# Designs tried in a protein design run: peptides against a protein of PDB entry 5EIB. Part 173

Target 1, 366 residues: chain A of PDB entry 5EIB
Amino acid sequence: VDLEPGTMDSVRSGPFGQIFRPDNFVFGQSGAGNNWAKGHYTEGAELVDSVLDVVRKESESCDCLQGFQLTHSLGGGTGSGMGTLLISKIREEYPDRIMNTFSVMPSPKVSDTVVEPYNATLSVHQLVENTDETYCIDNEALYDICFRTLKLTTPTYGDLNHLVSATMSGVTTCLRFPGQLNADLRKLAVNMVPFPRLHFFMPGFAPLTSRGSQQYRALTVPELTQQMFDSKNMMAACDPRHGRYLTVAAIFRGRMSMKEVDEQMLNVQNKNSSYFVEWIPNNVKTAVCDIPPRGLKMSATFIGNSTAIQELFKRISEQFTAMFRRKAFLHWYTGEGMDEMEFTEAESNMNDLVSEYQQYQDATAD
Target 2, 366 residues: chain A of PDB entry 5EIB as posed
Amino acid sequence: VDLEPGTMDSVRSGPFGQIFRPDNFVFGQSGAGNNWAKGHYTEGAELVDSVLDVVRKESESCDCLQGFQLTHSLGGGTGSGMGTLLISKIREEYPDRIMNTFSVMPSPKVSDTVVEPYNATLSVHQLVENTDETYSIDNEALYDICFRTLKLTTPTYGDLNHLVSATMSGVTTCLRFPGQLNADLRKLAVNMVPFPRLHFFMPGFAPLTSRGSQQYRALTVPELTQQMFDSKNMMAACDPRHGRYLTVAAIFRGRMSMKEVDEQMLNVQNKNSSYFVEWIPNNVKTAVCDIPPRGLKMSATFIGNSTAIQELFKRISEQFTAMFRRKAFLHWYTGEGMDEMEFTEAESNMNDLVSEYQQYQDATAD

## One batch from the design tools (peptide; made by RFdiffusion4, then SolubleMPNN)

Design b2_p19_3_s2 (from b2_p19_3, 11 letters changed)
Fold by OpenDDE base, seed 4:
Structure b2_p19_3_s2 (fold): chain B 366 residues (1-366), chain A 19 residues (1-19)
Amino acid sequence: as target 1 above (366 residues)
Amino acid sequence: SESSKRQKEREEELKAKRA
C-alpha cells in the first residue's frame, strides 16, 4: 500500500514482485507530502476503504488468522498518517486479533524532512492505543550502526534497509519455523508485554560486522551473546544500561549447543543483573532454531522490552516541542482538517508513556 | 570510488524523499 504509485512499481519490478498478488497492490495518485494529516484525514482516508476490502478478502482466506503485521515509517505522511488510520480501522473490525508493527522511527541524521517529529509523535499516540506489539526500528540507531560499526562513510537507505531486513527476519524466526518459543503473535505478546501500554520493543541483531572484517571473524555463541546485549547492536537508539529490562527474548539461529547457549544466556543475565527488573520472574526467554539465516553460519536476534526505550520517545518529544512552541508548519496539518488539540493530546500521551516507563524502572520488589 | 557512488546514491534518495 502506498499513496504514491512509484513505490508500487519498484516493488512489482523487484526480484520478489511476483510473490504478491496484483490485486493486492493498492495505491493513490497523490502522495501525503510528508504530512501525517494528509495520510490520516484526506488522501489516506480516500484510499483506506480499498485497502480494507483487500484486508477482508485475505483475512477470509486464512485458515487461522492470528493477527496483522504492518511495516511503516513514522517520519513520512503515508506510513505515519495512513498507516495509523489503517491500524485503527483494522482494530475496529478485528478487535480480538493481534496488531503487530515494525515502526521505523525518524532521525535528522537520515532525513532533512523537518516535520518528521510531528508525524512521529502523532503516530506514537495512535500506536500506544491501537497496537499490541511494536518493534521500534530507529533510523538514528541504523545510521549509527552503519557509520560506526559497519564503517560505512555515507550510509544509504539500501544499507539501512539491509539492517531492517535482518532484524525482521530474526524476530519472525519463531513464527516461521515449527516448535519454537513464541510460535504465534499472541504468545509473543503474553511473554513480552507485562503491561498493555508498554509494548514497544528494542530489537538487536548479531553479528554486525564490517565488510572488511567478515572473512576473519569466527562466530561463536559467546561472541553472539555478548554482541547481542551490546548497546551498539540495538536497532533503537537507547542505552539498555540507562534503564531496566522488563522482558527479553533471545533467538539463536544455526547449528550450536543448547547447553552452551543456556550457559552464555545465564552468564549475560548475571553480569547485567542490575539492568533487569527482579519482580518479573522468568523474564528472559531463549529460542534456538537450527536453520541459520542466509549467508551466515549463525546469528542471534534480541527483542528487549526495556524502560530505556523512553530515550527514543524523549528525543522525539524534544524535537516536537521545539517546533510546536513556534507553531512551525501547523497550517499544513490544520489545512487538511486536523485540530491543533490533537498535537497536544499526542504530546501528552507520549509524555505519559515516558512517565510509565520511568515508574516501572524505579519499582522494586516488595 | 565506492564512497563516491554511495554519496551519489544517498543524494538521489534524499531528493526522491523531498519530492
Scores: peptide ipSAE 0.000, ipTM 0.337, DockQ to the pose 0.016
Fold by OpenDDE base, seed 2:
Structure b2_p19_3_s2 (fold): chain B 366 residues (1-366), chain A 19 residues (1-19)
Amino acid sequence: as target 1 above (366 residues)
Amino acid sequence: SESSKRQKEREEELKAKRA
């Protein structure tokens, strides 16, 4: 789905364009112009019914519909505005199904789009209310990984999208292969989301290795485990050491000893015990899939629900507040039918979310 | 315009869900 036809033509002509049904390409003509309000209230609102018709048709063809997975950006107008409109409309029609998102967070290091803080804040407000699981894929963290870990001097969108693709492949492993922990979206939610509003995940992928060091790196379970829990390996720009893990899932892929995985996972928990909440029993889940990702002998994917995610929301809130106090570009949104109150409500809800994460960070077992 | 009416109806529908 896109509000621009050129994006759909690019996907259709791309290496994997033939895997999608032609009738499932739904697109507009005008685009959103990086405006959340155009995505949510005008251009996206004209297209949404055509998307819902396709969603219904595909849902009816499912023997057992678990839920929906949306991949979108929060900085643009289409992914943020129309994406959150779609989430709302799908949640209305399918209230008992899981809503899962891969939400790409904007960063000034990656994009110069001045209105991204508005689009992100307005989107986060919708995600808090209408999603069950949100993977926070932060362009700032992806850029920092590309630069610091992968030793790329000038990270490209291709480099970032490669990390996104690896992460999405990793976190969906349990859904795609039988006999795994978190084999469905609902089980993942039960294991990862102890409190309904606190459903924002920090993903991570290992191994991440620079081209110059690939030949010298042994892929071992201890090294994967150590890298996966490293703060520099998080695909959200948060330091887990500044918060506490509510829940964690680790997905190992490749031929390895289950015993060695369990030992290393226990060791990393014990070494980092101060960074876990004590009042959530069995809050670390581990899965092993014998099928490695293409081109690797083994990998590990991390999913963390951490109170440190508040650092990401604080960053967006600070950027939002700096613009909103000046009413910068606000007329672009109000001209599409938005009230200034919607901005204040979205800011308030995001600040409440930050406060909730802080409350659970400071909570002790009585 | 009919578009502005539909927009207002959707705003009210969205407000009613936030309440």
Scores: peptide ipSAE 0.019, ipTM 0.577, DockQ to the pose 0.408; fails the geometry check
Fold by OpenDDE base, seed 3:
Structure b2_p19_3_s2 (fold): chain B 366 residues (1-366), chain A 19 residues (1-19)
Amino acid sequence: as target 1 above (366 residues)
Amino acid sequence: SESSKRQKEREEELKAKRA
């Protein structure tokens, strides 16, 4: 789905274009112009019914519909505005199904779009209310991984999207291979989301290795485990050492010893015990899939629900507040039918979310 | 204890999500 036609042609002409049904390509003509309000109230609202018709058709064809997965950016107008409109409409029609998102957070290091803080804040407000689980993919963290870890001097969107793809493949492993931990979206939500509003995850993927060091790196369970829990490996721009993990899932892929995985997972929890809440028992879950990802002997994917995710929301809130106080670009949104009140409601809800994370961070076992 | 209350609350929420 896109509000621009040219993206659909790129997907169709791509190496995997034939895996999608032609009728499932829904697109607009005008685009959102990086405006959430165009995505949510005007251009996106004109297209949403056509998307919902496709969603209904695909849902009816499912033997067992677990839920929905959206991949979108929060900085642009289509992914943010139309994406959150779709989430709302799907939630209204399918209230008993899981809503899962891969939400790409904006960064000034990656994009010069000045209104990204508005689009992100307005989107987070919708995601808090209408999603069950959200993987926070932060463009700032992706850029930093590409630059620092992968040693890419000038990271591209292609380099960032490669990390996103690896992560998406990793977190969906248990859904694609029967008999695993978190074999369905609901079980994942039950294991990962102790409190309904606190459903924002920090993902990570290992191994991440620069081309120059690939020949010197062993792929071992200890090295994967160490990298997966490294603060520099998080695909959300927050330091897990500044917060506490509510829940963690680790998904290993490839031929490895389950015993070695369990030993390394226990060791990393013990080393990082101060970074876990003590009042949630058995809050680390581990899965092993014998099937490695393509081109790797083994991998590990991390999913963390940490109170440190508030650093990401604080960054967005600070940028939002600085723009909103000066009423910068508000006329672009109000001209599409938005009220200024919706900005203040979105800001308030995001600040409440930050406060909720802080409350659980400070909570002790009394 | 506050910990025990939070654990019970989470168990109830988890049961509601499984229903």
Scores: peptide ipSAE 0.000, ipTM 0.266, DockQ to the pose 0.022
Fold by OpenDDE base, seed 5:
Structure b2_p19_3_s2 (fold): chain B 366 residues (1-366), chain A 19 residues (1-19)
Amino acid sequence: as target 1 above (366 residues)
Amino acid sequence: SESSKRQKEREEELKAKRA
């Protein structure tokens, strides 16, 4: 789905264009112009019914519909505005199904789109209310991983999208292979989301290795485990050491000893015990899938529900507040039919979310 | 949810303003 036809042509002409049904390509003629309001109330609102018709058709063809997965950017107008409109409409029609998102957070290091803080804040407000699970994929963190860890001097969208793809493949492993931990979206939510509003995940993938070091790196369970819990490996721009893990899932892939995995997972929990809440029993889950990713002997994927995720929301909030106080570009949104009150409500709800994370961070076992 | 109600009311208000 897109408001711009050119993106759909790129997908169709791409190496994977044939995996999608032609009838499932829904697109507009006029893009959102990086405006959330165009995506949500104007251009996106005209297209959403056509998307819902496709969603209904595909849902009816499912033997057992678990839920929905949306991949979108929060910086643009289409992914943010129309994406959140679509989430709302799907939630209304399928209130008993899981809503899962892969939400790409904007970064000034990656995009010069000045209004990204508005689009992101307005989107987060919708995600807090209308999603059950949100993987926070932060372009800030992806850029830093590309630059620092992968040793890419000039990270491209291709480099960032490679990390996104690896992460998405990793976190969906248990859904795609039978007999795994978190074998369905609902079980994942039950294991990962102890409090309904606190459903924003910090993903990570290992191994991440620079091309120059790839030949010298051993792929071992200890090294995967160590890298997966490294703050520099998080695909959300927050330091887990500044917060506490509410819940964690680790998904190992490849032929390895389950005993070795369990031992290394116990060791890393013990080493980092101060960074876990003690009042949530069995809050670390581990899965092992014998099928490795393509091109790797083994991998590990991390899913963290951490109170440190508030750092990401604080960054967006600070940028939002600095623009909103000046009423910068506000007329672009109000001209599409938005009220200034929506900006204030979105800011308030995101600040409430930050406060909720902080409350659980400071909570001790009695 | 109250948020989904407010969003529907607003979508209807926006449709009514454009009509």
Scores: peptide ipSAE 0.019, ipTM 0.601, DockQ to the pose 0.553

Design b2_p19_3_s3 (from b2_p19_3, 13 letters changed)
Fold by OpenDDE base, seed 2:
Structure b2_p19_3_s3 (fold): chain B 366 residues (1-366), chain A 19 residues (1-19)
Amino acid sequence: as target 1 above (366 residues)
Amino acid sequence: SESSEKEKKRLKELEEKRK
């Protein structure tokens, strides 16, 4: 789905364009112009019914519909505005299905789009209310991984999207292969989301290796485990050491010893015990899939529900507040039918979310 | 305002550069 036809043509002409049904390409003509309000109330609102018709048709063809997965950017107008409209409409029609998102967070390091803080804040407000699981994929973290870990001097969107794709492939492993922990979206939600509003995940992937070091790096369970828990490997720009893990899932792929995985997972938890909440029993889940990702002997994917995710929301909130206090560009949103109160409500809800994460960070076992 | 049109144009150019 896009408000611009050119994106759909790029997908169709791409190496995998033929895997999608032609009728499942729904697109507008005008785009959102990086305006959340155009995506949500104007251009997106005109297109949403056509998308819902496709969603219904595909949902009816499912033997067992678990839920929906949306991949979108929160910095743009289409992914943020129309994406959240679509989430809302799907939630209204399918209230008993899981809403899962891969939400790409904007960063000033990657984009100079001035209104990204508005689009992100307005989107986060919708995601808090209408999603069950949100993978926070932060362009800042992706950039930093590309630069520092992958040793890319000038990271490209292709490099960032490669990390996103690897992460998405990793977190969906349990859904795609039988006999896994978290084999369905609902089980994942039950294991990962102890509190309904605290459903924002910090993903991570291992191995991440620079081209120069790739030939010298042994892929071992200890190295994967260590890298997966390294703050530098988080796909969200948060330091887990500044918070506490509420829940963690680790998905290993490849032929490895389950015993060795369990030993290494126990060791990393024990070494990092101060970074876990003590009052959630068995809050770390491990899965092993014998099927490695393409081109790797083994990998590990991390899913963390950490109170440190508040750093991401604080960053967005600070940027939002700095713009909103000046009423910078606000007339572009209000001119599309938004009220100024919607900005204040979105800011408030995001600040409440930050406060909730902080509360659970500071919570002690009685 | 001229400033709003200029920034709309800038935003559109940034979107085109992301493609």
Scores: peptide ipSAE 0.012, ipTM 0.390, DockQ to the pose 0.026; fails the geometry check
Fold by OpenDDE base, seed 4:
Structure b2_p19_3_s3 (fold): chain B 366 residues (1-366), chain A 19 residues (1-19)
Amino acid sequence: as target 1 above (366 residues)
Amino acid sequence: SESSEKEKKRLKELEEKRK
């Protein structure tokens, strides 16, 4: 789904374009112009019924509908505005189904779109209320990984999207292969989300290797485990050492010893015990899938529910506040039928979310 | 905050480049 036709043509002409039904390509003509309100109230609202008709048709064809997975950006008007409208409408029609998102957070290092903080804040407000689990894929973190870790001097959207695809493949491993931990979206939510509003995940992936060092890298369980818990391998721009893990899932892929995985996972928890909450029992889950990812002998994927994710929301909130104090570009949103009050509500709800993360960070076992 | 002032400056520079 897109409000621009050109993206659909790119997908259709791509190497995987034939796996999608032609009738499932729903697109507009005008785009959202990087405006959340165009995506949510005008251009997106005109297209949403056509998307819902496709969603209903595909849902009826499912033998067992678990829920929905949305991949969207929070910086652009389509992914942010129309994406959150779709989430709301799907939640209204399917209240008992899991809503999962891969939400790409904006960064001024990647895009010069001035209004991205508005689009992101308005989107986070909707995601807090209408999703059950959200993977935070932060363009800030992706850029920093590409530049610092992968040694790419000029990171491209292709380089960022490669990291996104590796992460998405990693976190969905348990859904795609039988007999794994978190084998369905509901079990993932039960294991990872101890509090309904605190459903924002920090994903991480190992190995991350520069092209120049790839031939010299050993892939061992100890190295994967260490890298998976390294802040430099996180796809969200927050430091886990500045918060506490509420819950963790680790997904190993490839042929390896379960005993060695369990030993290394215990060792990393013990070394980082100060960065876990002590009052959530069995809050670290481990899965091993014998099938490696394409092009690797083994990998590890991390899913963290950490109170450190508040650093990401604080960054967006600071950027939002800097614009909103000046009433910068507000007329572009209000002209599409949006109320200025919704900006204040979205800012308030995101600040409340930050406060909730801080409360649980400071909580001790009685 | 010092971060908020830096961000205000950055946003102003971006607004000027779009004019």
Scores: peptide ipSAE 0.000, ipTM 0.313, DockQ to the pose 0.024
Fold by OpenDDE base, seed 5:
Structure b2_p19_3_s3 (fold): chain B 366 residues (1-366), chain A 19 residues (1-19)
Amino acid sequence: as target 1 above (366 residues)
Amino acid sequence: SESSEKEKKRLKELEEKRK
């Protein structure tokens, strides 16, 4: 789905374009112009019914519909505005189904789009209410991984999208291979989301290795475990050491000893015990899938529900507030039928979310 | 264990009151 036809032509002409049914390509002509309100109230609102017709058709073809997965950017008008409209409409029609998202957070290091803080804040407001699970994929964290860890001097969107693809493949492993931990979206939500509003995850992937070091790196369970819990490997730009893990899932892939995995997972929990809440029993889950990812002998994928995610929301909120106080570009949003009150509501809800994370961070077992 | 479950319950009830 896109409000611009050119993106669909790129997907359709790509090496995997034939995987998608031609009738499942829904696109507009005018685009959103990086405006959330165009995506949500005007251009996106004209297209949403055509998308819902495709969603219904595909849902009827499912023997057992678990839920929906959306991949979108929160910086652009289509992914943010139309994406959140689509989430709302799907939630209205399928209230008992899981809504899962891969939400790409904007960064000034990657994009010069001045209004991204508005689009992101307005999107997060919708995601708090209408999603059950959200993987926070932060372009700032991806850029920093590419630069610092992968030793790429000038990270590209191709380099960032490679990390996104690896992460998405990792977190969906248990859904794609039978008999695993979190084999369905509902079990994932039960294990990862102890509080309904606190459903924003920090994903991570290992191994991350620079091209120059690939030949010297042994892939071992200890190295994967160590890298997976390293703050520098988080796909969200927050430090887990500044918060506490509510829940964690670790997904290992490849032929390895389950005993060694359990030993290393116990060791990393013990070393990082101060960074876990003590009042959620058995809050770390581990899975092993014998099927490695393509081109690797083994990998590990991390999913963290951490109170440190508030750092990401604070960054967006600070940028939003600095623009909103100046009423910068507001007429572009209000001119599309948006109320200025929705900016204040979105800001308030994001600040409430930050306060909720802080409250659970400060909670101790007395 | 019992104190931790009480605190978790208290925090959940506070979240529900904010809805």
Scores: peptide ipSAE 0.000, ipTM 0.256, DockQ to the pose 0.024
Fold by OpenDDE base, seed 3:
Structure b2_p19_3_s3 (fold): chain B 366 residues (1-366), chain A 19 residues (1-19)
Amino acid sequence: as target 1 above (366 residues)
Amino acid sequence: SESSEKEKKRLKELEEKRK
């Protein structure tokens, strides 16, 4: 789905364009112009019913519908505005189904789009209320991984999207292979989300290796485990050492010893015990899938529900507040039928979310 | 105390659903 027609042609011409049904390509003509309100109230609102018709058709064809997965950017107008409209409409029609998102957070290091803080804040407000699971993929963290870890001097969107795709493949492993931990979206939510509003995850993927170092790196369970828990490997721009893990899932892929995985996972928990809440028992879950990802002997994917995720929301909130106090660009949003009150509600809800994370960070075992 | 007991109960119910 896109508000721009040119993106559909790019997907169709891509190496996997044929895996999608032609009728499932829904697109607009005008685009959102990086405006959340165009995505949510005007251009997106004109297109949403056509998307819902496709969603219904595909849902009816499912033998067992678990839920929905959306991949979107929170910085742009289409992914943010229309994406959150679509989430709201799907939640309304399918209240008993899991809503899962891969939400790409904006960064000034990657995009100069001045209104990204508005689009992100307005989106987070919707995601807090209408999603069950949100993987926070931060363009800042992706850029830093590309630059520092992968040794790419000039990271491209292609390089960032490669990290996103690796992460998406990793976190969906348990859904695609039978007999795994978190074999369905609901079981994942039960395992990862102790508190309904605190459903924002910090993902990570291992191995991440620069092209120059690929020949020298052994892929071992200890190295994968160590890299997954490294703060520099997180795909959200948060330091897990500044917060506490509420829950963690680790998904290993490839031929490895389950005993070795369990030993390494226990060792990393013990080394990082100060970064876990002590009042949530058995808050680390591990899965092993014998099928490696394409081109790797083994991999590991990390999913962290950490109170450190508040750093991401604080960054967005600070940028939002600095713009909103100046009433910068507000007329672009209000002109599309949005109320100025929705900005203040979104800001308030995001600040409440930050306060909730802080409360659970400071909570002690009674 | 009531919040912590409700939370402990919710966590216990979540643990039972995880089995």
Scores: peptide ipSAE 0.000, ipTM 0.282, DockQ to the pose 0.019

